Peptides against a protein of PDB entry 3J47. Designs and how they scored, part 23

Target 1, 121 residues: chain A of PDB entry 3J47
Amino acid sequence: IRLTNQLKSLKGLQSKLKDVVEYLDKVINKELPINHTILGKLQDVFNLLPNLGTPDDDEIDVENHDRINISNNLQKALTVKTNDELMVIYISNLVRSIIAFDDLIENKIQNKKIQEQRVKD
Target 2, 69 residues: chain B of PDB entry 3J47
Amino acid sequence: YEEKEESNLAATKSMVKIAEQYSKRIEEEKELTEEELKTRYVGRQDPKKHLSETADETLENNIVSVLTA

## One batch from the design tools (peptide; aimed at target 1 I38 L39 L42 L48)

Design b2_p17_3_s1 (made by RFdiffusion4, then SolubleMPNN; from b2_p17_3, 14 letters changed)
Fold by OpenDDE base, seed 1:
Structure b2_p17_3_s1 (fold): chain B 121 residues (1-121), chain C 69 residues (1-69), chain A 17 residues (1-17)
Amino acid sequence: as target 1 above (121 residues)
Amino acid sequence: as target 2 above (69 residues)
Amino acid sequence: SYEEFLESQIRRLKEIL
C-alpha cells in the first residue's frame, strides 16, 4: 500500500511535469498563453529542490539523507543513506532466511531420525 | 498526491526508528540462533522452536521495513 | 550433514553481518 502510494505520487509528478513542458512548447510556438498559476507552483517546487546547478556549495545539508533526492548533491547524500538502509534491510532478510533454513534442516533431521526408529521397530 | 506525500514523510520518520529497532532485532535474532544451537545439542525441541519463531518475526519486520522504505 | 549445512549458513550470515 505505502509503496503503491509513493509510485502513484511519482507518476502524478511526472505527468504534471510533462504537461508543463507541453504547455511551454505551445507558448513558445504561440499556440497557447502561459498558465502563470502552474508555472508559479512549478517554480515553488524547483525552489524547494536543492539547486542542481551549483556544484560548489559544500554545505550538503546533512539532514535530508533520505532516498528521493531529485537534485544531484542532495540526491547523492540521500542516495547514500538509502543504500545504507537497503543494505541493513538486505542483511536482516538474509539473517532471517538463514535462521529459517536452519530450523528447516533441524526439523528434517529429526524427521529422518523418527523414520529410522520406526523402521527398526 | 498530498496524502501520499504525508504518508511518505511519516514512513521516512518511521524508517529512522525502524533502523534503530532493526539493530536490536538483529541482535535478538542472533541470540535465538544460539539458543537453537544449544537446544540441538541437548536434544529438546522447545528452545529451538522459540528461536525459529523469533527469527520469523525478525524477518517479517525486515520485510515491512523494506516495504516502508 | 544437514546440521553441518545449517551451521555453515549461520557462519556465512555472521560474516555478512
Scores: peptide ipSAE 0.472, ipTM 0.850, DockQ to the pose 0.013; fails the geometry check
OpenDDE base, seeds 2, 3, 4, 5: peptide ipSAE 0.460, 0.461, 0.466, 0.457; ipTM 0.849, 0.844, 0.857, 0.844; seeds 2, 3, 4, 5 fail the geometry check

Design b2_p17_3_s2 (made by RFdiffusion4, then SolubleMPNN; from b2_p17_3, 12 letters changed)
Fold by OpenDDE base, seed 4:
Structure b2_p17_3_s2 (fold): chain B 121 residues (1-121), chain C 69 residues (1-69), chain A 17 residues (1-17)
Amino acid sequence: as target 1 above (121 residues)
Amino acid sequence: as target 2 above (69 residues)
Amino acid sequence: DTEKFLELEIERLKQLL
């Protein structure tokens, strides 16, 4: 359920983003008048998104490496952090799988002993 | 969409918390393995079953965490 | 200013897609 909701939200965001791109393309082509209200909202969204364009400002504040939320240069750092988190989750799953297999092996050994006892009776 | 986005945001925050709890989960898994080892020695089925169930629950929580990540 | 902002937005949107 949670995963499906996340996927649905992500799809919704993607659709909205596509609509914005299409709108911007129409504005560039002068096919539509500039809607100042939409432009203002887009501006707000851009201001919330990290600047993609200037590689030059060396103040990659190392401190924000931990917060997933800040977009592109930060999104790269966040991608690294997300990868690290995914690796941790993967290792955890692997460990759980090993434990589950150990239990399965033990159950199989017990079942074999029960069968051997039934054949002896 | 918004409700699901809120749920995803909460899930992402939960993942950060899960990463912090990951070390704790590894320790819980070790305890589980030790209890299985003890159960093999004692020959009592019940502790072993409980260990298996806890391992399965831990696995399920990790899968949900991966899917939420 | 608006045109440059629009270009920046399109580039940002392209990275999100």
Scores: peptide ipSAE 0.469, ipTM 0.835, DockQ to the pose 0.059; fails the geometry check
OpenDDE base, seeds 1, 2, 3, 5: peptide ipSAE 0.449, 0.468, 0.456, 0.466; ipTM 0.823, 0.831, 0.824, 0.831; seeds 1, 2, 3, 5 fail the geometry check

Design b2_p17_3_s3 (made by RFdiffusion4, then SolubleMPNN; from b2_p17_3, 13 letters changed)
Fold by OpenDDE base, seed 4:
Structure b2_p17_3_s3 (fold): chain B 121 residues (1-121), chain C 69 residues (1-69), chain A 17 residues (1-17)
Amino acid sequence: as target 1 above (121 residues)
Amino acid sequence: as target 2 above (69 residues)
Amino acid sequence: DLEKQLELQIQLLKEQL
């Protein structure tokens, strides 16, 4: 359920981004007047989005590392963070798997001991 | 979309919390392993079973966390 | 067999760490 919702949100964001790009292209081509309201909302989204497209590396304020959903440079940092989190979760799963296997082995050892005792009686 | 964005933001905050919970889960897993070791010494099946069940639950929670990330 | 599999998994996990 959560993954499906995240995927749906990402798809929605991707669709909106495409619509924005298409709108910007139409504005550049002078085919459509700049809809200031859409542009303002988009600017607000872009301002909330860490700089996707500004080439100047310098203004990446270090503070916003934590926000998963927001914009490309931050998305790279967030992708790294997500990868680190995934790695941690992977390690946790491996550790849990090992514990579960340890328990299975011990259960097998106990079962063998019970069988050996039953054969000896 | 907005509800899902809120859910994703909550999921992200939950992932940060999951990182903290991960450290805690690792510690809980170690405690479980110690209890299993103790149960192995005591020869009581019940604590060992409980440890195994908690390890499995911990594993399931990590899998769900991986799937939600 | 099961113990050997566990040891192998533990080793694999240690290599990934």
Scores: peptide ipSAE 0.493, ipTM 0.856, DockQ to the pose 0.014
OpenDDE base, seeds 1, 2, 3, 5: peptide ipSAE 0.486, 0.489, 0.475, 0.471; ipTM 0.849, 0.851, 0.843, 0.841; seeds 1, 5 fail the geometry check

Design b2_p17_3_s4 (made by RFdiffusion4, then SolubleMPNN; from b2_p17_3, 12 letters changed)
Fold by OpenDDE base, seed 5:
Structure b2_p17_3_s4 (fold): chain B 121 residues (1-121), chain C 69 residues (1-69), chain A 17 residues (1-17)
Amino acid sequence: as target 1 above (121 residues)
Amino acid sequence: as target 2 above (69 residues)
Amino acid sequence: DTEKFLERQIERLKELL
């Protein structure tokens, strides 16, 4: 249930982002007029997303480390942190998968033993 | 979507806590596997099923954490 | 200025997709 809800949210966000990209492409191509209200909202979103492109400001405040989704240069360093976190999560999932498989194998063996016992009776 | 986004945000906050609890969860998962091994010796189905369900729930929570990441 | 802003926004959105 929880997984399904997160997946649905992520899909919704992805769809919305695609729609925004398509809208912006149409505006750049002069197919649609520039909507200042939409641009303002997008600007607000971009301001909430750390700036990708200015290499010079060394003072990366260390505290915002945990947010995976932050943009390219800071996102490159954050992508390293995100990659590390994703790696930990991957290992965790792998371990859980192994445990689940072990349980399945054991269940299968038990079921086989029960069937063999029923055939002997 | 908004309600799920809020749930995802809560899940992300929980991920930090999950990282801290991850070591504990690994140990709990190991204990579960040991209990399955013990159940395999005792020949009772019920403890094994409960263990498997708990492992699956733990796996689901990790996958949710990955997707939120 | 607005055009460059839009281009940057698109590029940033492409990175998120």
Scores: peptide ipSAE 0.454, ipTM 0.830, DockQ to the pose 0.066
OpenDDE base, seeds 1, 2, 3, 4: peptide ipSAE 0.429, 0.450, 0.431, 0.459; ipTM 0.821, 0.829, 0.817, 0.836; seeds 2, 4 fail the geometry check

Design b2_p17_4 (made by RFdiffusion4)
Pose (drawn by RFdiffusion4):
Structure b2_p17_4 (pose): chain A 91 residues (1-28, 36-48, 72-121), chain B 63 residues (1-40, 47-69), chain P 17 residues (1-17)
Amino acid sequence: IRLTNQLKSLKGLQSKLKDVVEYLDKVIHTILGKLQDVFNLNNLQKALTVKTNDELMVIYISNLVRSIIAFDDLIENKIQNKKIQEQRVKD
Amino acid sequence: YEEKEESNLAATKSMVKIAEQYSKRIEEEKELTEEELKTRPKKHLSETADETLENNIVSVLTA
Amino acid sequence: AAEEAAELLKEIAKEAA
């Protein structure tokens, strides 16, 4: 789902660029200003990425913890299944 | 495009706020362990732990 | 900044439509 959403966003840019190229050919405004703003707003993320890296680490750790908890419950389920099997054999 | 952005936007506003959500997920995780212990309720605890994990995964995907 | 960029892209998409 996230991927489809990202693709939709990129699609708009691609189409928008094509339109802009055609527009320029024809010329040979508000949208242009808006695009420029967007441009000014990965490169900049470079410095900002430094911080993101730290936050990514934290969210990795949280995921690990959750995985451990899931394993725990999984073990209990397995034990219950084994007990059920034993009971059936007895019967 | 908008729908997709809406979903992404929510992922971003959650990233700004995650410090508190992390502490509440930490607690939830603990709660699920408690429920399991009682069972040894157990199911409820397990579900809570799963939810916490899921929330962490969503945080990582957004990042 | 990312939110502003998204708003601008939405506006551009509306105007283009």

Design b2_p17_4_s1 (made by RFdiffusion4, then SolubleMPNN; from b2_p17_4, 11 letters changed)
Fold by OpenDDE base, seed 2:
Formats: structure tokens, C-alpha cells, sequence
Structure b2_p17_4_s1 (fold): chain B 121 residues (1-121), chain C 69 residues (1-69), chain A 17 residues (1-17)
């Protein structure tokens, strides 16, 4: 569900971007005037987005390394953070699995003891 | 799209919470292991079962955290 | 075998230490 929603959001953004590109192409071709309202809104969106275009390592805010950012440069730092988080989760899962195995082994041992006792009776 | 955005925001908040919970979960897992150890010594099945269940819950939470990340 | 299972548990415990 979560992944689906993320995908949907991404698709929506992609569609919007496509529309903008198409509009810009029409403007360039003098087929349509510039829609100032749409462009203004789009500009606002872009201003809110982290730098998406050029991955400059120098522009990666270290403070955001721990934050998930989908934007390219800042996103790189955020991606590192995300990777670290995923690693932690992985380790945690591994530990849980080990515990579960321990329990299974113990249960098996107990079952065996019970069976042995039944045979003696 | 809006629903997805909201979900992403919620996920981000969850990640912050996960960081805090992770430490607690690790401790809980250790405690469960200790209980299993104790149960092995005492020979009582119930504590062992509880430890196993807690370990499973910890795993599930970690999985959810990964999915949210 | 029961003995092998017990050994595995011991090994797991050591790994967790």
C-alpha cells in the first residue's frame, strides 16, 4: 500500500512534468501563449523542491544526510541516510530471526523430552 | 496523489519514530533471549513462548520500518 | 539430534554475545 501510494505520487508528478514540457513546447512553437498561472504554480513547486538537476556533491547538506530526500543532490545525502536506516532494520531483522530460531530449537528439545517421558511411562 | 503524499509524510514521521523504537526493540529482543535462557534453566514452556512471540513482534516492526523507509 | 540442536542454541547465544 505504501509503495503503491509512493508510486502513484511519482506518476502524478511525472504526468504534470510532461504537461509542462508539452506546454513549453507549444509556447516555443508559438502555438500557445504562456500560461502564467500554471507557470507560477509550477515555479512555486520547484522552489519548494530541493535541487533536482545537477548532482553537485558540494551542495549536499550534511544535515540532511539523515533525511530521506527524493531530490537528486540533497537526495544523495538523504539516500545515504536511508541506506543506513535500512541497514539497521536489516540487522534488527536478523537478530529477531536468530531469536526465533533459538525458540524453535528449544521447543524441539522440549518436545523430544516429552516424547521420551511418554515412552518411559 | 494527495493520499500518497500524505502517506509519504506519515512514513517520514514513522522513520523518526523508528530510530527511537529501534533501540527499545533491540533491548526487548535481548530480554526475550534472556527469558528463553531462563526458561531453558527453569524448564517452563510459557516464558520461552513469550520470548519467541516478542522476538517475532520485533521482527515485524523492523520489517514495517523498512517498508516505511 | 537433540544434541545438535542444543549445540546450535549455544552457538547462537555466543553469536549474540
Amino acid sequence: as target 1 above (121 residues)
Amino acid sequence: as target 2 above (69 residues)
Amino acid sequence: SLEKAQQLLRDIRKLLE
Scores: peptide ipSAE 0.436, ipTM 0.845, DockQ to the pose 0.009
OpenDDE base, seeds 1, 3, 4, 5: peptide ipSAE 0.434, 0.442, 0.452, 0.433; ipTM 0.838, 0.841, 0.848, 0.833; seeds 1, 3, 4, 5 fail the geometry check

Design b2_p17_4_s2 (made by RFdiffusion4, then SolubleMPNN; from b2_p17_4, 9 letters changed)
Fold by OpenDDE base, seed 5:
Structure b2_p17_4_s2 (fold): chain B 121 residues (1-121), chain C 69 residues (1-69), chain A 17 residues (1-17)
Amino acid sequence: as target 1 above (121 residues)
Amino acid sequence: as target 2 above (69 residues)
Amino acid sequence: SLEKAIELLREIEKLLK
């Protein structure tokens, strides 16, 4: 469910971005006037988005917002953060698996003891 | 899209909480392991089962965290 | 062994801090 929602949001963003690109191309070609409302909203989105474009400024803001796959340079730092999170999750799953195996082994030992007792009786 | 955005925000908040809960879950897992050790000594299956169940719950929570990540 | 798993968990906790 969560992954599906994330995928849906990403698809929505992709579609919107495509629409914006198409609109910008039409404006550049003087086919359509600039929709000021859409541009304003897009500008707001860009202002909220960490700076995707300039490599030098991207290094400074990258240190504080370590979390999610947003922008290429930011995406590199975010990729590192995502990798760290995935690593933690992986280790956690590994630990849980080990515990589950330990329980399984113990259950097997107990079953063996029960069987041995039944054979003696 | 809005539902997904809300879900992502909730997931992000949950990830921070998961980090804190992870330490607590590790302790719970240790406690379960101790109960299994006790069950090995006492020979009673019930405490061991309870420990195993708690470990499974901890695993499920980690899986949910991974799915959120 | 369970003890080894616990040790691994402790090491992971130290890395997370």
Scores: peptide ipSAE 0.451, ipTM 0.836, DockQ to the pose 0.015
OpenDDE base, seeds 1, 2, 3, 4: peptide ipSAE 0.457, 0.449, 0.444, 0.442; ipTM 0.848, 0.851, 0.838, 0.852; seeds 1, 4 fail the geometry check

Design b2_p17_4_s3 (made by RFdiffusion4, then SolubleMPNN; from b2_p17_4, 8 letters changed)
Fold by OpenDDE base, seed 1:
Structure b2_p17_4_s3 (fold): chain B 121 residues (1-121), chain C 69 residues (1-69), chain A 17 residues (1-17)
Amino acid sequence: as target 1 above (121 residues)
Amino acid sequence: as target 2 above (69 residues)
Amino acid sequence: AIEKARELLREIEKLLS
């Protein structure tokens, strides 16, 4: 469910971006008027997005405390935080798995002992 | 799409909370391990079961965290 | 925590053998 919602949001964003590009092309060609309302909303979205730096501003280490991968430059800093979080989660999962396996092994050993005792009887 | 966006925002906030609770989860896992050890020595099945259950709960929480991330 | 996890993995492997 969660992954599906994320994918849907991403697809929606992609579609909207495509529509904007198509609209801009038509405006440049003088085929359609500019929808100022849509453009304004897109600008607001871009302002909330970490600066997708022009390819030349790759070096701005913006200290983004947020762990969310949003945009490439700010996203890089966020990516580091996200990576650390994922690592912790991964380790935790491994530990839980190990505990579960230990219990399984113990159960198997017990079952074997019970079987051996039954054979002796 | 808007509902999904709201859900993602809520999930992000939940991740912060999960990070804070992570230390507690680690402690719970340790407790389970100790109970297993005790069960091995005493030969009682009950402590081992409890440890296993706690470990499973911890694992489940981690999986949910990964899905939220 | 990581070292403990590694140790547990080794123990599991031993028990599975």
Scores: peptide ipSAE 0.433, ipTM 0.846, DockQ to the pose 0.012
OpenDDE base, seeds 2, 3, 4, 5: peptide ipSAE 0.440, 0.451, 0.476, 0.457; ipTM 0.849, 0.845, 0.859, 0.841; seeds 2, 3, 4, 5 fail the geometry check

Design b2_p17_4_s4 (made by RFdiffusion4, then SolubleMPNN; from b2_p17_4, 8 letters changed)
Fold by OpenDDE base, seed 4:
Structure b2_p17_4_s4 (fold): chain B 121 residues (1-121), chain C 69 residues (1-69), chain A 17 residues (1-17)
Amino acid sequence: as target 1 above (121 residues)
Amino acid sequence: as target 2 above (69 residues)
Amino acid sequence: ALEKASELLREIEKLLK
């Protein structure tokens, strides 16, 4: 459910972004006047989006690698944080799976011992 | 879309909490493994079962965390 | 966190033996 909702939100964002690109292309080609309302909403979205565009000068504060929230250097840092979190989740799942497997093996061994005892009786 | 956005925001907040809980969950999993070891030595089935159940709960929580991430 | 998880895995492996 949650993953499906996230995917739906991402698809909605992608569709909206495509519509904006198509609109911008039409404005560049002078086919349509600039819709100030759409541009204002897009500007609000860009202000909420981490600054994707300027790769250059701002010193990557190494300390912010752990915080998911802030700008493109921060988005790389956020990507690293997200990757670290995903790695931790993956390892935790692996550990849980191993524990569950160990318990299953023990249960099977116990069941086998019970069956062997029943055959001897 | 709005419901999903709210879910994603809740998920992001949950991810921070999950990172904290993850460390705790790893420790809980370790405790379960120690209890299983102790149960193997003592021959009591009950502690092993409890360890298995807690490991399964920890796994489920991690899966939910992955799905939220 | 990762190191602790690895230690837990080693403990589980010891329990499996």
Scores: peptide ipSAE 0.463, ipTM 0.858, DockQ to the pose 0.013; fails the geometry check
OpenDDE base, seeds 1, 2, 3, 5: peptide ipSAE 0.405, 0.461, 0.416, 0.400; ipTM 0.841, 0.853, 0.843, 0.838; seeds 1, 2, 3, 5 fail the geometry check

Design b2_p17_5 (made by RFdiffusion4)
Pose (drawn by RFdiffusion4):
Structure b2_p17_5 (pose): chain A 91 residues (1-28, 36-48, 72-121), chain B 63 residues (1-40, 47-69), chain P 17 residues (1-17)
Amino acid sequence: IRLTNQLKSLKGLQSKLKDVVEYLDKVIHTILGKLQDVFNLNNLQKALTVKTNDELMVIYISNLVRSIIAFDDLIENKIQNKKIQEQRVKD
Amino acid sequence: YEEKEESNLAATKSMVKIAEQYSKRIEEEKELTEEELKTRPKKHLSETADETLENNIVSVLTA
Amino acid sequence: EAYETATEALEKLTEVF
């Protein structure tokens, strides 16, 4: 789902660029200003990425913890299944 | 495009706030362990732990 | 800061489209 959403966003840019190229050919405004703003707003992320790296680490750790908890419950389920099997054999 | 951006936007506003959500997910995780222990309720605890993991996963995907 | 900037960028892109 996230991927489909990202693609939709990129699609708009692609189409928008084509339109802009055609527009310029024809010419040879507000949208242009808006685009410039967007441009000014990955390069910048470079420095910002430094911080993001730290946060990514934290969210990785959290995921690991959750995985451990899931494993725990999984072991309990396995034990229950084994007990059920044993009861069936007895029967 | 908008629908997709809406989903992304929510991922971003969650990333700004994740310090509090992390502490609440930490607690939730612990709660699920407690429930399991009682069972040894167990199911409820397990569900809570899964939810916490899923929240972490969603936070990583956003990042 | 990165997330705020990203939000602003997305708002601007919404305006563009």

Design b2_p17_5_s1 (made by RFdiffusion4, then SolubleMPNN; from b2_p17_5, 10 letters changed)
Fold by OpenDDE base, seed 4:
Structure b2_p17_5_s1 (fold): chain B 121 residues (1-121), chain C 69 residues (1-69), chain A 17 residues (1-17)
Amino acid sequence: as target 1 above (121 residues)
Amino acid sequence: as target 2 above (69 residues)
Amino acid sequence: DLYELTIQRLQKLRELF
């Protein structure tokens, strides 16, 4: 359910971005007038997108880590965060798998001991 | 879309909390493994089974957490 | 032997955390 919702959100965002690009292309080509309201909202979205292009603004605004900001630096930070989380989950799964294997090995040893006792009786 | 974005934000916050909980779960799993080790010495099957079940539940929760990340 | 090895692996994994 959560992944499906995330995928749906990402698909919706992708579709909206595509619509924006198509709109911008039409505006550049003078085929459609600039819808100032859509452009304003889009510009707000783009301004909320971490700056893709200017290396100079060292505004490491530490605070906006929590929002799914698609922009490359935040996307990179989010990718790093996601990678770290996936790594933690992976390590946890490995630990649990090892514990489960240890228990299986113990169960096998116990079963062998029970069989050996039955052969001696 | 907004509900899913909110769910994804909640999932990301939950993921940070899961990372903290994961560190804690790793420690709890370690404690359980130590208890299994102690249970092996005591020869009591019940604590070993309980530890195994807890480890399996912990694995399942991590797998679900990975699948939800 | 196998159990001890697995416990040792778990302990090593624990040290990585």
Scores: peptide ipSAE 0.445, ipTM 0.849, DockQ to the pose 0.015; fails the geometry check
OpenDDE base, seeds 1, 2, 3, 5: peptide ipSAE 0.433, 0.436, 0.432, 0.407; ipTM 0.839, 0.839, 0.834, 0.833; seeds 1, 2, 3, 5 fail the geometry check

Design b2_p17_5_s2 (made by RFdiffusion4, then SolubleMPNN; from b2_p17_5, 12 letters changed)
Fold by OpenDDE base, seed 5:
Structure b2_p17_5_s2 (fold): chain B 121 residues (1-121), chain C 69 residues (1-69), chain A 17 residues (1-17)
Amino acid sequence: as target 1 above (121 residues)
Amino acid sequence: as target 2 above (69 residues)
Amino acid sequence: DLYELQLQRQKQLRELF
């Protein structure tokens, strides 16, 4: 259920991004007027996203580069934290699985003993 | 979409709590394993059952944690 | 029955995986 919800959210984001790209293409082709409000909201979204952009343009002010680096560092830190949490969960699941397996082995041993007793009687 | 986003945010906050509880769960799992070992040695079935049940509960909590992550 | 209890535990383990 949760994975399905995450996947649905991601699909919704993907659809929205596709709509934005299609809109931008229409604006570039002069098929539609530039909606400044949509562009402003999109710009805000991009500012909140980690700058995955190639630093190809030489004139990015050092302050923007530092903010981008800070944002990227924050995102990296959040990614690391998420990875650590996932690792802990994974290890916990593994440990629980091992304990459950040990109990299964014990149950099998007990069943075998009961069967051996029944054959002797 | 918004409801799912809210659910994901709530799940992320829950993961922080899960990390704190993880250490406690590991200790609970160990205690249960010791009780099973003692029960195996003493021949008392009840402590072994309790250990198994707590291990299962710990596993379930980890699965829920993974699903929240 | 202890045997039935063990069978139930095996089922629960299979459901867990």
Scores: peptide ipSAE 0.474, ipTM 0.841, DockQ to the pose 0.015; fails the geometry check
OpenDDE base, seeds 1, 2, 3, 4: peptide ipSAE 0.438, 0.437, 0.468, 0.450; ipTM 0.832, 0.836, 0.833, 0.839; seeds 1, 2, 3, 4 fail the geometry check

Design b2_p17_5_s3 (made by RFdiffusion4, then SolubleMPNN; from b2_p17_5, 8 letters changed)
Fold by OpenDDE base, seed 2:
Order: C-alpha cells, then sequence, then structure tokens
Structure b2_p17_5_s3 (fold): chain B 121 residues (1-121), chain C 69 residues (1-69), chain A 17 residues (1-17)
C-alpha cells in the first residue's frame, strides 16, 4: 500500500511538472496567455525546493535533512544520510531474518528428536 | 494523489521516530536471542515462540521503515 | 553505535548456530 501510494504521488508530480513545462513553452511561444495563479503556485513550489544553487547563507535547520532526492549538493549530504539509514534498516532486517531461521532450525531439531523417541518407543 | 502526499509526509515524520525506535528494536532483538539461548538449554517451547513472534514483529517494523525511507 | 549494535546482534545470532 505505502509503496503504491508513493509511486502514485511521484507519477502525479511528474505529470504536473510536464504540464507546467508544456504550459511554459506555450506561453513563451505566445500560444497561450500566462496563468498567474499557476505561476504563483509553481513559484511557491520552487521556493520550497531545497535551494540548489547557493551554498552560502541559510542555517541548516536540522529538520530539513530528511527530505528526498531533488537537489545535488544538499542532496549529496541527504543522500549519504538516507543511504546510512537504509543500510541500518537492511542490517536490522537481516538480523531478524537470521533469528527467525534460528528458531525454525531449533523447532526442526526438536521435532526430529520427538520423532526419533517415538520410533524407539 | 493528495492522500499519498499526506501518507509520504506521515512517513517522513515516522522516519525520525524510526531512528529513536531503532535502538529499542536492537534491544528487543538481543532479548529474543537470549530467550532462544535459554530455550535451547531449558527445552521450553513457549519462550521460543514468543521470541519468534517478537522477531517477526521487529522484521515487519524494519520493512515498514524501509518502505518509508 | 547503531552499526556496532547490529554487528553484535549478528555475532549473537552466529553463536546460536
Amino acid sequence: as target 1 above (121 residues)
Amino acid sequence: as target 2 above (69 residues)
Amino acid sequence: KIYELNLEALKKLRELF
């Protein structure tokens, strides 16, 4: 369910971005009038995007470090953090899987021992 | 689309909570391993079952964390 | 610390085999 929702959101965002690009191209070509409301919303979205270009000024508020894939330099630090988190999750899953396998092996050994005892009796 | 965006925002907030819960999950995994060791020595099937169930719950939480990350 | 803890968990699990 979660993965499907994320994929649908990403596809929706991609479609919207494509529509905006197409609209901007038509406006540049003077085929359609500029929709100021769409441009305002797009500008708001760009302002919410991590500032790709200027390395200098803003205090890295700790809360913004978990944000996704978009901007290359801040994205590199965020990508490193995301990779570390994914690695931790992967190792944890591996550990849980091995614990589950250990329990299965022990249960199998016990079942075998019970069966061997029943054959002797 | 909006419902998924809300779900992604909730997932991001959950990711911060996952870091805090990760330490607790590791401790739960250690307890499970100790109970399994004890069950090997004592031959009691019930502690092993509880250990397996807790390991499975921990695994599910990690999978949800991967899907959120 | 988290990586070390995961490594310890893997070691304990190996002792069960």
Scores: peptide ipSAE 0.508, ipTM 0.860, DockQ to the pose 0.018
OpenDDE base, seeds 1, 3, 4, 5: peptide ipSAE 0.493, 0.501, 0.515, 0.485; ipTM 0.855, 0.854, 0.867, 0.853; seed 4 fails the geometry check

Design b2_p17_5_s4 (made by RFdiffusion4, then SolubleMPNN; from b2_p17_5, 10 letters changed)
Fold by OpenDDE base, seed 4:
Parts: structure tokens; sequence; C-alpha cells
Structure b2_p17_5_s4 (fold): chain B 121 residues (1-121), chain C 69 residues (1-69), chain A 17 residues (1-17)
């Protein structure tokens, strides 16, 4: 369920980004008038998106590091953070899996011992 | 979309907490493994089952944490 | 019955992954 919601959100974002790109291409090609309201909202979204494309603004405002998968340069730092978090979660899952397997192996051994005892009786 | 975005935001805030809780969960998992080891020695099925269940819960929480990451 | 329970545990573990 959570993955499905994340995937749906990501697909929605992807669709919206595609619509924006298509709109921008139409504006560049002079097929549509510049809608300043849409461009302003997009510009606000791009400004809220950590700077994907301009290397020159050295002001790493450190504060906005906490939010999700939207922008490439922050996406690189967020990709590192996400990779670290995914790695921790992966290791945790592996450890839990190992414990669960150890329990299953032990249960199987106990079941074999119980069967061996029943055959001797 | 908005509900899922809100869920993802809550999940991301939870992930920071999960990183801190991860160390604690690893310790809880170790404690469970010790109880399982004790159950193997005592031959009591119940403590072993409880340890296995808690390890499974710990695994499930980590998977949910990965899914929220 | 216990083997079936272990098999169900393995299935639950597989569902968890």
Amino acid sequence: as target 1 above (121 residues)
Amino acid sequence: as target 2 above (69 residues)
Amino acid sequence: DIYNLELEKLKKLRELF
C-alpha cells in the first residue's frame, strides 16, 4: 500500500513535470501565449526545488535538506542520504531475515527431533 | 496525489527517526536473538516463538521503514 | 502440523520481502 502510494505520487509528479515541459516547449515554439500564472507557479516550484541546474549560487542554505526526491543536486545529496537510509533499512531487513531463518531452522530441527522421538516410541 | 505526498512527507520525517530507532531496533533484535538462544536451551517453545515473532515484527518495521524511505 | 506452521512462516517471510 505505501509503495503503491509513493509510486502513484511519483507518477503524478512525473506526469506534471511532463506537462510542464510540454507547456514550456509550446511557449518556446510560440504555439501558446506565455501564461505568467503557470510560469510563476512553475518558477516557484523550481525555486522550491533545490537548484537543479545553476551551479553558481554557493549559498547552500543547509536548512532544507529534509524533503523528498524532487530535485537533482539536492537529489544527489538526498540520493546519498536516501542511499544511506536505504542501506540501513536493507541491513536491518537482512538482520531480521537472518533471525527469522535461524528460527525456522531451529523449528525444523525441533520438528525432526520430535519425529525421531515418535518413531522410537 | 496530495494524500500520498503527505504520507511520503510523514514517512521521510519518520525515516530520520528510523535512523535513530534503527540502532535501538538492532539492539532489540539482539535481545530477541538472546531470548531465542535461551529458549533453545530451555526447550520451551513459547519463548522461542515470542523471539521469532519479535524478530519478524522488527523485520516488518524495517521493511516498512524501507518502503517509507 | 508444525511443518505446515514453518511453511506458513516461510510464506509470511516471503510476503514481508
Scores: peptide ipSAE 0.497, ipTM 0.853, DockQ to the pose 0.017
OpenDDE base, seeds 1, 2, 3, 5: peptide ipSAE 0.490, 0.482, 0.480, 0.475; ipTM 0.843, 0.848, 0.845, 0.839; seeds 1, 2, 3, 5 fail the geometry check

